# Designs tried in a protein design run: peptides against a protein of PDB entry 6IDX. Part 43

Target 1, 380 residues: chain A of PDB entry 6IDX
Amino acid sequence: KELAKLSADVTFATEFINMDGIIVLTRLVESGTKLLSHYSEMLAFTLTAFLELMDHGIVSWDMVSITFIKQIAGYVSQPMVDVSILQRSLAILESMVLNSQSLYQKIAEEITVGQLISHLQVSNQEIQTYAIALINALFLKAPEDKRQDMANAFAQKHLRSIILNHVIRGNRPIKTEMAHQLYVLQVLTFNLLEERMMTKMDPNDQAQRDIIFELRRIAFDAESDPSNAPGSGTEKRKAMYTKDYKMLGFTNHINPAMDFTQTPPGMLALDNMLYLAKVHQDTYIRIVLENSSREDKHECPFGRSAIELTKMLCEILQVGELPNEGRNDYHPMFFTHDRAFEELFGICIQLLNKTWKEMRATAEDFNKVMQVVREQITRA

## One batch from the design tools (peptide; aimed at target 1 L188)

Design b2_p17_8_s2 (made by RFdiffusion4, then SolubleMPNN; from b2_p17_8, 10 letters changed)
Fold by OpenDDE base, seed 5:
Structure b2_p17_8_s2 (fold): chain B 380 residues (1-380), chain A 17 residues (1-17)
Amino acid sequence: as target 1 above (380 residues)
Amino acid sequence: MEKRKRRMEAAAREAAA
């Protein structure tokens, strides 16, 4: 107990480390010997002292043995462990993952996300916080090839449901530290959108052009049986498409693919538009047709608006940025939807369309509308 | 707590490098 307190002092820590004190503490954990009276209390203090000593950064985390890792992982995997041991074990594992890629690999083999989810179902918010923090550490340190798999595992309805029901909708106020870990999880998950955000559309890719054509089809041909399109000549068809792309609010009416060559938001904007058109078809058609039929110069350019909104959402959500220590702002919607970003886009594009109408905006007011929408989104 | 946050930022910087 005194050792655990003194270990927070850098002078004591330096002296204790010089006396091989950390090695003694690691061996106590490695032995796993439950033979001592008050073993649980002693172990809890041992783990506290170990963590405090290592937090000085005097000793490399790579000094930790595989046996030690297995013991700590064992305390996290066992259903009946003292809360004090569990808390410290989660904190140690997080620290190991964060400080060493080699330790990450070893820990990722010993611990499953499923085991960590069990610690989210407890009433102790501190345990929940440390469990999410370890999940976040594992996600952050995952190699690129595994990061999507981890995200898919995290994006499993189960983890989101558990966080939603046991943390967010819990009978206890969310502490700042939990809010921070939820923020971090959100940032790490939305960073998976960075690839699409930075992917330029190839104007020569037929498959990508077919998506733009599908947006046109959904907006304008939804009632027309594809069988009855009269064989009007190729030129009349091209002229018709240029008109339709203008009505869709693309900047480049001749070649809308050019609007998706800017990164950010690149192809991510097209993904959002396609998601809206397929999942919220009635909303999409309504937004497009309401603006396409306007002759009063108050039309909201859907295509341009969708692109700039996607970019704005990426900025607000800090896509491609590292999580900041001081932030604790998370979006509860992230835990309620499988496609939370696209659903957020679908809400925000409706807000944009409404705000455009309320402001009686023209194309010259575009930036002013976007600024108002930004303020509305960031206050919500 | 603060030391833990600093470790996360350091790890994030390392993962982005």
Scores: peptide ipSAE 0.035, ipTM 0.768, DockQ to the pose 0.810
OpenDDE base, seeds 1, 2, 3, 4: peptide ipSAE 0.032, 0.035, 0.033, 0.030; ipTM 0.666, 0.759, 0.762, 0.661; seed 2 fails the geometry check

Design b2_p17_8_s3 (made by RFdiffusion4, then SolubleMPNN; from b2_p17_8, 9 letters changed)
Fold by OpenDDE base, seed 4:
Order: C-alpha cells, then structure tokens, then sequence
Structure b2_p17_8_s3 (fold): chain B 380 residues (1-380), chain A 17 residues (1-17)
C-alpha cells in the first residue's frame, strides 16, 4: 500500500527501479501464487505500484515477460476477478498496447474485443472506461487489415450497441474520462473513412464506372432487370447517358468519373451515393427525379451536391484527425447505426435538397446553399 | 489518466507517421 503511493513519486521510482524493485513486482504477478493471505489486496497494490512505476517512463514496457502478460490478460478474461485487480489489469494492458507494438501483438492473441465488451455491461463506470480505453488502444495499434476487421466485425456492432445502451443512454452522467474515450473511439472509427476519402477514382477502371452506371440505372431504369444493361452502347445510347449524367447532376456529364478524382472526398462520395441508392432507394429516386424533371434552372445537382456534402461532412467530423488528449466531444448519433456516416449523409442530402428548394437556388447559389447547410448541420 | 491520454496521442502520431 505504501509502495503503491510512493511509486507515484519520480525520485522514489528511480531509486526503487535501481534496486530492481520492479522485477520483484513482476515476479509476484508471474508466480500466480494464491496461497498468501490477502492475495487479492496484495496483488492490487502490486499492480498499482507496477503501473505507477512504469508510468515514469524510466523502464521499457518490453521488459515484461510473456508470463506476466498472460497473467494480466487472464485477470481480464476470467469472469470472477476482483474489481480492483480487473481495473488495474485493464490499465496495464492499455499501457502495454500503447507503448509497445510487440506487446500489442502478444496481447491481441490473448484478449478478444468480445471479452472487453463484457466489461462494458457493468455498473462500474471506471471499469467501462478502462475497457473502452483498452479497445481504443488495440484499435489504434492494430495493423490496417486487423483494424478493418475490428471495425467490420460483429463485435463492433455489439460494442456500439452496448456503448449506446449501457453508457450513453445509461441512468448516470458520463464522466469526463468516459467522454474522452468515446471521443477517441469515434475519431478512430472516422479514420477508417480516410482511405476512401483519399482514394481517387480511376476514370479507366470499368468496375468503378459501372457503379456510376448503376446509380443511373437505379434512378431512371428502376424497373429494368440489371441483366439487360445494354453493353452495346451505340452512339445514341452514349448521348443518352450523357443526358442522364446531366440529370444526375454530375459536373462532367461525359465522364462522371472525373468528378471523383478530387480528394477529398474521392471514392467516399461514390460510396455514399451507392449506399443511398441501394438502402434508401425511394429517397434517392425521389431526389434525382424531382431535380431531373425541372427545366427552370432551379434543379439541385445531386452528383455535385453529394460530392461537396461528403467533403463537408468529412471537414465537420474532422476525418483523419488524430485523437487529442484534451478533447471529450463525441456524437451519440454515431453509436446508433453501424453505417452512421452514410445514414448521416442520407439525412444531410435531404436537408440540402430541401434548403435548395427553399432558397430557390440556382447553380450560381451553390456555395451559398452549402454554407447554409453547413450551419444547419453544425447546429443540430 | 492524463499521462495515458498523452500516450494515446503520441501513439496515434506514431501510427500516422
């Protein structure tokens, strides 16, 4: 107990480390010897002292043994562990993951996100906070392949649901530390959009061009079987498609793929359009046809609007921004749906279309409409 | 807590580099 308190002092920590004191603490954890009276209390103080000592940055985290890691991971994965031990174990694992890629690899083999989600289903907000902090650390340090897997996994949907229901919609106020961890999780989740935001469309990629063609098909040929997509583009059909791409509101009516070569928002805008067209087909068709039937120069250009709105949303949400230690602002809406960004886009594109009509806007008013829409989104 | 937030920010900077 006294050691745990004194370990917060850098002078004491330096002297204690010089006496190999930290090695003694690690061996106490490694031994797993439950035979001692008050083992749980002693272990809790040992873990506290260890964490405080290591937090001085005097000793590398890589000094820990695999046995130590397995013991700490065991305290997190086992259902019947003292809360005090669990809390410290989560904190130690977080610190290990953050400070060492080698330790991350070892920990990621021993602990699943599913096991960490179980620690969110508790009344203790400190445990919940440390569990999210460890999830955030694992998510941050994950290789890109594993990070994407973590994001796409059922575990992420479950994590989102548990956070929404047990943390955000909980009967208790969210503490500043929890708010920070939710902010970090949100930032890390938005950073998954960065790749698509920075991906330029290749105008020569037929598969990408087929997505634009699919947008046209859904808007104008909704009753036509996709199998009847006439591969034999006669010049008349090419001219017809140019008209359709104009009605879709692309800037480049001849080659709409060129509108997606600008990054940001790159391919992310096309992803949003395709999501809207497939998931909210009636809304998509309504927006496109309403504006395509106008001959009064008051048509809202869907394609251009969708691109610029996607860019604007990325700017508002600060996509690609690194987590800041001082921030604690998060958007609860992003925990309501697994495709929350695309759903937000779908809401905002309807808002844009409405605002365009209300303003009786023309193409010359485009930037003014976007500014009004930005203000509406940022105030909501 | 504050030290750990800083470590996360530092780790994020390292992961972005």
Amino acid sequence: as target 1 above (380 residues)
Amino acid sequence: MKKRRRRMEEAAKEAAA
Scores: peptide ipSAE 0.329, ipTM 0.900, DockQ to the pose 0.848
OpenDDE base, seeds 1, 2, 3, 5: peptide ipSAE 0.320, 0.320, 0.317, 0.321; ipTM 0.896, 0.897, 0.895, 0.897; seed 2 fails the geometry check

Design b2_p17_8_s4 (made by RFdiffusion4, then SolubleMPNN; from b2_p17_8, 8 letters changed)
Fold by OpenDDE base, seed 2:
Structure b2_p17_8_s4 (fold): chain B 380 residues (1-380), chain A 17 residues (1-17)
Amino acid sequence: as target 1 above (380 residues)
Amino acid sequence: MKKRRQLQEKAARERAK
């Protein structure tokens, strides 16, 4: 207890470290010796002293043994651990992950995000905060090949629903640190969209062109069996497609693929359009057909609007930006659905279409409509 | 807390390289 308090002092810490005192603390954890009176209290103070000493940055985190890591991971994975030990163990794991890539690798073998979910279901906000902070640390330190696995783990309905129900909708005020960790988690999640946002469409890729053709099919040929592979399109068929791509509101009516060569938003805009067309088919068809039947120059160009809206949403959500230490703003909506970005797009494209009608906009008003829509989205 | 945020930002910057 006294050691844990004194370990916050840099002078004491320096002398204690020079006396190999930190090695003694690590060995106490490694031994797991429950024979001592007040073992749990002693261990909690040992872990506190260890954290405070390591916080001075005098000793490398890489000095930690695999046995120590396994003991700390054991305190996090066991269901019936003292809350004081659990909190400090989460903090130690977080610090190990953030300070050392080699420790990250060892910890990632011992602990799964699934095990950390149980620590989100508790009434202790400090434990919840350390659990989310450890998830964020694991996500930040994950190799590129493991980032998608972490993404998938976050996209797991279970983690998302638990954060929503036990953290965000908890019967208590969210503290600033929890809000910051939720913000960090959200930024890391949005950054998974960056790859698609920066992917240019290849106008020569037939598979990508088939997606644009599928958008056309869903809008205009919804009753036609997909089995009619577009045979070698006669000139009449090419002319028909050009008309349909005009009705879809693409800028390039001849080759809509060219509209997706600009990054941002690149292929992410096409992903959003396809999601809308497949998941919200009635909404998609309505938006397209309402604007395709207008001869009054008040048609809202869906394709152009969807591209520019996707870009705008990426700007508003700061897709590709790094977490900022000063921010604590997060969007609870992104914890409500697995594909929350595409759902947000689907809401915002309807808002855009409504705003276009209300403004009686023409193609010349496009930028003005987009500014009004931006203001509406940022106020919501 | 401040040290955590700084380490998270550092890790994010290292990941973006």
Scores: peptide ipSAE 0.521, ipTM 0.944, DockQ to the pose 0.898
OpenDDE base, seeds 1, 3, 4, 5: peptide ipSAE 0.518, 0.516, 0.519, 0.520; ipTM 0.944, 0.943, 0.944, 0.944

## One batch from the design tools (peptide; aimed at target 1 L98 N99)

Design b2_p18_1 (made by RFdiffusion4)
Pose (drawn by RFdiffusion4):
Structure b2_p18_1 (pose): chain A 370 residues (1-223, 234-380), chain P 18 residues (1-18)
Amino acid sequence: KELAKLSADVTFATEFINMDGIIVLTRLVESGTKLLSHYSEMLAFTLTAFLELMDHGIVSWDMVSITFIKQIAGYVSQPMVDVSILQRSLAILESMVLNSQSLYQKIAEEITVGQLISHLQVSNQEIQTYAIALINALFLKAPEDKRQDMANAFAQKHLRSIILNHVIRGNRPIKTEMAHQLYVLQVLTFNLLEERMMTKMDPNDQAQRDIIFELRRIAFDAETEKRKAMYTKDYKMLGFTNHINPAMDFTQTPPGMLALDNMLYLAKVHQDTYIRIVLENSSREDKHECPFGRSAIELTKMLCEILQVGELPNEGRNDYHPMFFTHDRAFEELFGICIQLLNKTWKEMRATAEDFNKVMQVVREQITRA
Amino acid sequence: SAAERRRRLQAKAAEEAK
């Protein structure tokens, strides 16, 4: 108990650390008997002292043994133990992950998505905060080529709805540090879109060109002389600036292939809305048609700007959009809503092709005021 | 504070990852 009190003082901590005092603590956790049952209070003070000592930055986090790591991960992976032990254990794992790629790799193997998510279902906000913090730390440290798989795994075990039901709509008001972790989670989540945003279409890749053909087919085949007239104009009546080679429009980065993903999502998941928008504007040879392809690409880019896809998380922000915690595919759903808004605003302005940038500005103002 | 340290570490980890 006394050690936990004094270890926050750097003057004391240095003295204790210089006698390998941290090893006394790690050895106790690695091999001490009955720690959770008979000595939980002692164990809580031990973990408090350990974290306080490590927070002075005198020694590397890489000094910790695999045995110590496994024991701490064990306290988190178990059907919940004492709250004080769990809080400190989650905090130790977060610090290990943030401070070392090697420790991240070992910890990622010792804890499951389900075990971490289950700790969000406790009524204690600090336990919830550290759980989200550990999740955020794993995302921050995951290799670029593994982060997407991790996101899917957390999604399949309902991380989003658990956060919505147990944190955002929970009884306890969200305090500043939890709000910060929700902000970081949202930033990391949007940043999963960044690679596709910056990926250009290969116009010479037939498979990618066939995706655009399929987009056009879904809409034009819902319309016979009128259908033939649409196809004679290649992709003009689908609204692409490059009428003959729309794949070239997707070389603009941002939004790149993310725009294509959004269009395909709208066509497949919301086929009636996609068909309505395209057919209201595919036979319009007055200058008043709303160009779907051009509008979708620019809207995707606008949404990426509004939502700050690609921005790094920082210390100063605690903001988040709660509605993104209400749908697994909220970004794509937002695209669909905004493309309908864009078409409504276009008609309200009796807009022509020359008005394209003005309409996009009004839409930007509509979205950002909402 | 603990929160301040966590935020600095998260920001540092994000910069490294980028």

Design b2_p18_1_s1 (made by RFdiffusion4, then SolubleMPNN; from b2_p18_1, 6 letters changed)
Fold by OpenDDE base, seed 3:
Structure b2_p18_1_s1 (fold): chain B 380 residues (1-380), chain A 18 residues (1-18)
Amino acid sequence: as target 1 above (380 residues)
Amino acid sequence: SAFEKRRKLQEKAAKEAA
């Protein structure tokens, strides 16, 4: 107990480390000797002292043995571990993951996100905070090829729903530390959109053009079987497409792909449009047809509006920004749906369309409408 | 606080991963 308190002092820590004191602490954990009276209390203080000593940055985290890692991971995976040991074990694993890529690899093999989810289903907010902090650490240290797997694990309705129901909707105030970890988790989740936001459409990519054609098909030919491959369309078919792309509200009626060459929002805008068209088809068709049937210059240009709205949402949500240590602003809404960004887009595009009608806007009023919509979204 | 040190470490790790 006194060692754990003194370990916070850098002078004491330096002397204790010089006496190989940290090695003694690691060996106590590695031995797993449950035969001592007050073993759990002693272990909790040992883990506290170890963490405080390592927090001075004098000793590399890579000094820990695989046996030590397995013992700490064992305290996280076992359901009947003392809360004090569990808390410190989560904190040690977080620090190991953050400080060492080698330790990240070993820990990622020993623990599952599913095991960490079980620690979110508790009434202890500190345990929940350290569990989310460890998830965030694993997400941050995941190689780029595995970040999508972590994203998929977060998008798993289970993790999201548990955070929503047991953390956010818990019968207790959210502490600053939990709010920060939720903020970090959101930032990391939004950063997965950055790639698509910065991806320019290739106007020569047929697969990307086929998505734009699918948007046209869903809007105007909803009853037609997709089996009509866009064969070499006659001049009449090209003229028809230009009219349809005008009705969809693209800026470039001849080649709508050109509207997606600007980054941000690049391909992310097309992803949002396609999501709306497939998941909320009735809403999409309604918005498009209500504006396509007008000839009074009060048409809300869906394509242009969707692109600029996607860009605006990226700006509001600060997509691509790094987690800041001082921030704790999280949005509970993003835990309500697995595709929360696309769902937000679907709500906001309806708001935009409504605001356009209410303002009796024309194409000249576009920027004014967008400003009003921005104010509406940021106040909600 | 222990949390403040970890927040700094987390921010550092985020900067290194970008």
Scores: peptide ipSAE 0.426, ipTM 0.929, DockQ to the pose 0.899
OpenDDE base, seeds 1, 2, 4, 5: peptide ipSAE 0.425, 0.423, 0.423, 0.422; ipTM 0.929, 0.928, 0.929, 0.928

Design b2_p18_1_s2 (made by RFdiffusion4, then SolubleMPNN; from b2_p18_1, 5 letters changed)
Fold by OpenDDE base, seed 1:
Structure b2_p18_1_s2 (fold): chain B 380 residues (1-380), chain A 18 residues (1-18)
Amino acid sequence: as target 1 above (380 residues)
Amino acid sequence: SAAERRKKLMEKAAKEAK
C-alpha cells in the first residue's frame, strides 16, 4: 500500500527501479500464489505499484515475461475476479498494448473482444471505461487487415449493442472519461472509411460506371428489368442518359464518373449513394424525382450534394484523423446502426434537400446551403 | 494523471500507426 503511493513519485521510482524493485513485483504476479492471507489486497497494491512505476517511462514494457502477461490476461478473462484487480489488470493491458507492438501480439492471442464485452455489462462505469479503453487500444494497434475484420465481426456489432444498452441508455450520467472512450471508438471505427474516402474513381472502370448506371436505373427505370441494360446504347440512348445524369444533379452530366475523381470523398460518396438507393429506395427516388421534375432553377443537384455532403460528414466525423485527447463528443447513432455512416448520410441528405427547399436555393446558393446544413448537423 | 498519460500514449501510438 505504501509502495503504491510512493511509486507515483519519480525520485522514489528511479531508486526503486535501480534496486530491481519492478522485477520483484513481476515475480509476485507470476507466482499466482492464492494461498497468501490478504492475497487480493496485496495483489491490487502490487499491480498499482507496477503500473505507477512503469508510467514513469524509465523501464521498457518489453521487459515483462509471457507468464506475467498470461496472469494479467487471466484476471481479465476469468468471470469471477475482484473488481480492484480487474480494474488494474485492464489498465496494465491497455498500457502494454499501447507501448509495445510485440506485447499487443501476445495480448491479442490471450484475450478476445468478446471476453471484454462481459465487463461492459456491469454497473461499474470505471470497469466499463477501462474495458472500452483496452478495446480501443487493441483496435488502434491492430494491423489494417485485422481492423476491418474486427469492425465487421459479430463481436463488434454485439459490442455496439451492449454499449448502447448498458452505457448510453443506462440510468447513470456518462462521465467525461467514458464519453472520451466512446469518442475514440467512434473515430477508430470511422477511420476504416479512409481507404474508400481516398479511392479515386477510375472513369475507365466499367464496374464502377455500372454503379452510376444503377443509380440512374433505380431513379428512372425502377420497373425495368436490369437484364435489359443495353450495353451498346445508340446515340439517342447516350443523349437520354446525359439528360438523366443532369436530372440526378451530377456536375459532369456527360461523364458522372469524373465527379468521383476528387479525394476526399472519392468512392465513399458513390458507396453512400448506392446504399441510399438500395436500402432506402423510396427516399432516394423521392429526393431525385422531386428535383428532376422541376423546370425552375430551384432544383437541388443530388449528385453534387451527395458528394459534398459525404466530404462534409468525413470532416465532421474526422475520418482519417487521430483521436484528440480533449474531445468527448460522440454520436449515439454510431451505436444504433451497423451501417451508421451510410444511415447518417441518408438522414443528412434529406435534411439538405429540405433546407434547399426552405431557402428557395439556386445553384449559386449551394455553398450557403452547405454551411447551414453543417450548422444543423453539428448542433444535433 | 495516469489517465492523461495513457491518452498521450494512445495519441502517440496512433501517430506511429500511420
Scores: peptide ipSAE 0.120, ipTM 0.839, DockQ to the pose 0.827
OpenDDE base, seeds 2, 3, 4, 5: peptide ipSAE 0.105, 0.097, 0.108, 0.114; ipTM 0.831, 0.828, 0.835, 0.838; seed 5 fails the geometry check

Design b2_p18_1_s3 (made by RFdiffusion4, then SolubleMPNN; from b2_p18_1, 8 letters changed)
Fold by OpenDDE base, seed 4:
Structure b2_p18_1_s3 (fold): chain B 380 residues (1-380), chain A 18 residues (1-18)
Amino acid sequence: as target 1 above (380 residues)
Amino acid sequence: SRFERLKRLQEEAAREAA
């Protein structure tokens, strides 16, 4: 207890570390010997002292043994561990993950996100906070392939559901620390969009062109009786498509693929448009047809609007940016749906379309509409 | 810092466990 208290002092810590005191603490953990009276209390203070000593940054985290890591991971993965030990073990694991890629690899082998989710199903918000903090650390330090695995729909659905039900909708006020961890998790989740946001469309990629064609098909051919013969010549088809792409509100009516070569938002805008068209087909068709039937120059260009809105949402959500330690602003909506970004896009594109109509906007007012929409989104 | 917050949480938990 006294050691744990004194370990917070940098002078004491320096002297104690110079005396190999930290090695003694690690050996106590490594031994796992429960034969001592008051083992749990002693262990809790040992872990506190260890963490406080390591927090001074005098000793590299890489000094810890695999046995130590396994013991600490064991305290997190095993049921019925003392809450004090569990809390400190979560904090130690978080620190290990954050400070050493080598330790991250070892820890990622010993624990699963599923095990950490169990620590969210408790009333103790401190335990919940440290569990999310460790999840965030693992997510942050994971290589891209492993981050995608962590983003697996089932694990993410379950994690989001548990966070939503046990943390966000819990009967307790969310403390600043928890709000920060929720913010971090949100940022890390949105950063998975960065690849698509920075992916340029290849105008020569047939699969990507087929998506644009599918957008056209959903908008215009879904209402047309299949009886109109496919036999109109290739040139009439190209001319027809150019008209359709104009009605869809693409900037480049001849080659809409060119509109997706700008990064950001690149292919992410096309993904959002396709999601809207497939999942919210009625909304998509309505938005497109309401604007395509107008002859009064008050048409809201859907394609252009979708691209610029996607870009705006990426800017607002700071996609690709690292979490800021001072921020705690999270959006509960992002824990309610798997495709929360695309759903947000679907809401915001309707807002944009409404705002465009209300403003009686023309193509010249486009930037002004986008500014108003930005203000509306950021105030909500 | 993140460290200072973790430290505070540990100090609070140590007080609640005492």
Scores: peptide ipSAE 0.019, ipTM 0.549, DockQ to the pose 0.045
OpenDDE base, seeds 1, 2, 3, 5: peptide ipSAE 0.017, 0.007, 0.011, 0.006; ipTM 0.554, 0.352, 0.478, 0.339; seed 5 fails the geometry check

Design b2_p18_1_s4 (made by RFdiffusion4, then SolubleMPNN; from b2_p18_1, 7 letters changed)
Fold by OpenDDE base, seed 1:
Structure b2_p18_1_s4 (fold): chain B 380 residues (1-380), chain A 18 residues (1-18)
Amino acid sequence: as target 1 above (380 residues)
Amino acid sequence: SRFERLRRLQEEAAREAA
C-alpha cells in the first residue's frame, strides 16, 4: 500500500527502478500463487505500484514477460476476479497495447472483444470505462488487415446495444472519462469509412455506373411497370437519362460518374445515396421529385448536395484523423444503428433540403446553404 | 494526457478500495 502511494513520486520511482524493484513486482504477478493471506489486496497494490512506476516512462513496456501478460489477461478473462484487480488489469493491458506493438500482438491473442463486452454489463462505470479504453486501444493498434475484422466485431449489434443500454442509457451520469472513450470509439469506427472516402469512382466501371442508374430508376421509374422497357432507340434513351441526371441534380448530366471522381468524398457519397434510395425510398423519392418538378430556379440539386454533404460530414466527424485527447463529444445515435453514418446522412440531407426551401435558395446560394447546414449540424 | 487520466482513475480506484 505504501509502495503504491510512493510509486507516484518520480524520485522514489527512479530509485526503486534502479534497485530492480519493477522486476520484483513482475515476479510477484508471474508466480500466480493464491496461497498468501490477503493475496487479493496485495496483488491490487502490486498492480497499482507497477502502473505508477511504468507511467514515469523510465522503463520500456517491452521488459514484461509473456508469463506476466498471460497472468494479467487471465484476470480479465476469468469471471470471478476482484473488481480492484480487474480494473488495474484492464488499465495495464491498455497501457501495454498503447505503448508496444509487440505487446499488442501478444494481448490480441490472449483476449477477445467478447470477453471485454462482458465487463460492460456491470454497474461499475470505472470497469466499463477501462473495458472500452482497452477495446479502443486494440482497435487503434490493430494492423490494417485486421482492423476491418475488428470493426465487424465492433459493428456487431451486440457491442453497440450493450454500450447503448448499459452505458449511455444507464442510470448513472456519464463521467468525462467514459464520454472520452465513447468519443474515441466513435472516431475509430468512422475512420473505417476513410477507404471509401478516398476511393475515386472509375467512370468506365460498369458496375459503378449501374448504381447511378439504379438511383435514377428508383427516383423516376418506381411507378412504371418494369414490363414497359422503352423499346425505343439507344439515342432517345441516352437523351432521357441526361435529363433525369439533371433532375437528380448531378453536376455532370451526361456522365454523373465524373462527380464521384473527387476525393474526398469519392465513392462514400454514392454509398450514402444508394443507402438512402434503398432503405429510405419514400424520403429519397420525395426529395428528388420535389426538386425535379420545379422550373422556378429554386430546385435543390440532390446529387451535388449529397456529395458536398458527405464531404462535410466527413470533416465534422474527422474521418481519417486520430482521436483528440481533449474531446469527449459523442453522438448517441451512432450506437443506435448498424449504419449510423448513412442514417446521419439521411437526416442531414432532409435538413439540407428544408434549409434550401426556407432560404428560397438558387444554385448561386449553394455555398451559403451548406454553411448554414454545417452550423445546424454542429449545434445539434 | 491519456496517461494522466489513467493515473487519476487509478488514484480514485485506490481510494475506493481503501
Scores: peptide ipSAE 0.009, ipTM 0.485, DockQ to the pose 0.047
OpenDDE base, seeds 2, 3, 4, 5: peptide ipSAE 0.005, 0.008, 0.005, 0.005; ipTM 0.370, 0.510, 0.370, 0.368

Design b2_p18_2 (made by RFdiffusion4)
Pose (drawn by RFdiffusion4):
Structure b2_p18_2 (pose): chain A 370 residues (1-223, 234-380), chain P 18 residues (1-18)
Amino acid sequence: KELAKLSADVTFATEFINMDGIIVLTRLVESGTKLLSHYSEMLAFTLTAFLELMDHGIVSWDMVSITFIKQIAGYVSQPMVDVSILQRSLAILESMVLNSQSLYQKIAEEITVGQLISHLQVSNQEIQTYAIALINALFLKAPEDKRQDMANAFAQKHLRSIILNHVIRGNRPIKTEMAHQLYVLQVLTFNLLEERMMTKMDPNDQAQRDIIFELRRIAFDAETEKRKAMYTKDYKMLGFTNHINPAMDFTQTPPGMLALDNMLYLAKVHQDTYIRIVLENSSREDKHECPFGRSAIELTKMLCEILQVGELPNEGRNDYHPMFFTHDRAFEELFGICIQLLNKTWKEMRATAEDFNKVMQVVREQITRA
Amino acid sequence: AAAKRRRDQARAAEEARA
């Protein structure tokens, strides 16, 4: 108890650390008996002292043994133990992950997505905060080529709805540190879109060109002389600036292939809305048609700008958009809503092709005021 | 503790981006 009190003082901590005092603590956790059952209070003070000592930055986090790591991960992976032990254990794991790629790799193997998510279901906001913090730390430290798989795994175990039901709509008001972790989670989540945003279409890749052909087919085949007239104009009546080679329009980065993903999502998941938008504007040879392809690409780019896809998380922000915690595919759903808004605003302005940038500005103002 | 955690998270994000 006394050690936990004194270890926050650097003057004391240095003295104790220079006698390998941290090893006394790690050895106790590694091999001490009946720690959770008979000595939980002692164990809580031990973990408090350990974290306080490590927070002075005198020694590397890489000093910790695999045995110590496994024991701490064990306290998190178990059917919940004492709240004080769990809080400190989650905090120790977060610090290990943030401070070492090697520790991240070992910890990622010792804890499951389900175990971490289950700690969000406790009524204690600090336990919830550290759980989200550990999840954020794993995302921050995951290799670029593993982060997407991790997101899918957390999504399949309902991380989003658990946060919505147990944190955002929970009884206890969200305090500043929890709000910060929600902000970081949202930033990391939006940043999963960044690679596709910056990926150019390969116009010479037939498989990618066939995606655009399929987009056009879904809409034009819902319309016979009128259908033939649409196809004779290649992709003009689908609204692409490059009428004959729309794949070239997807070389603009941002939004790149993310725009294509959004269009395909709208066509497949919301086929009626996609058909309505395209057919209201595919036979319009007055200058008043709203160009779908050009509008979708620019809207995708605008949404990426509004939502700050690609921005790094920082210390100064605690903001988040709560509606993104209400749908597994909220970004794509937002695209669909905004493309309907864009078409409504276009018609309200009796807009022509020359008005394209003005309409996009009004849409930007509509979205950002909402 | 919160401030340290925020600094560590910001640093980790910059490293991950590099």

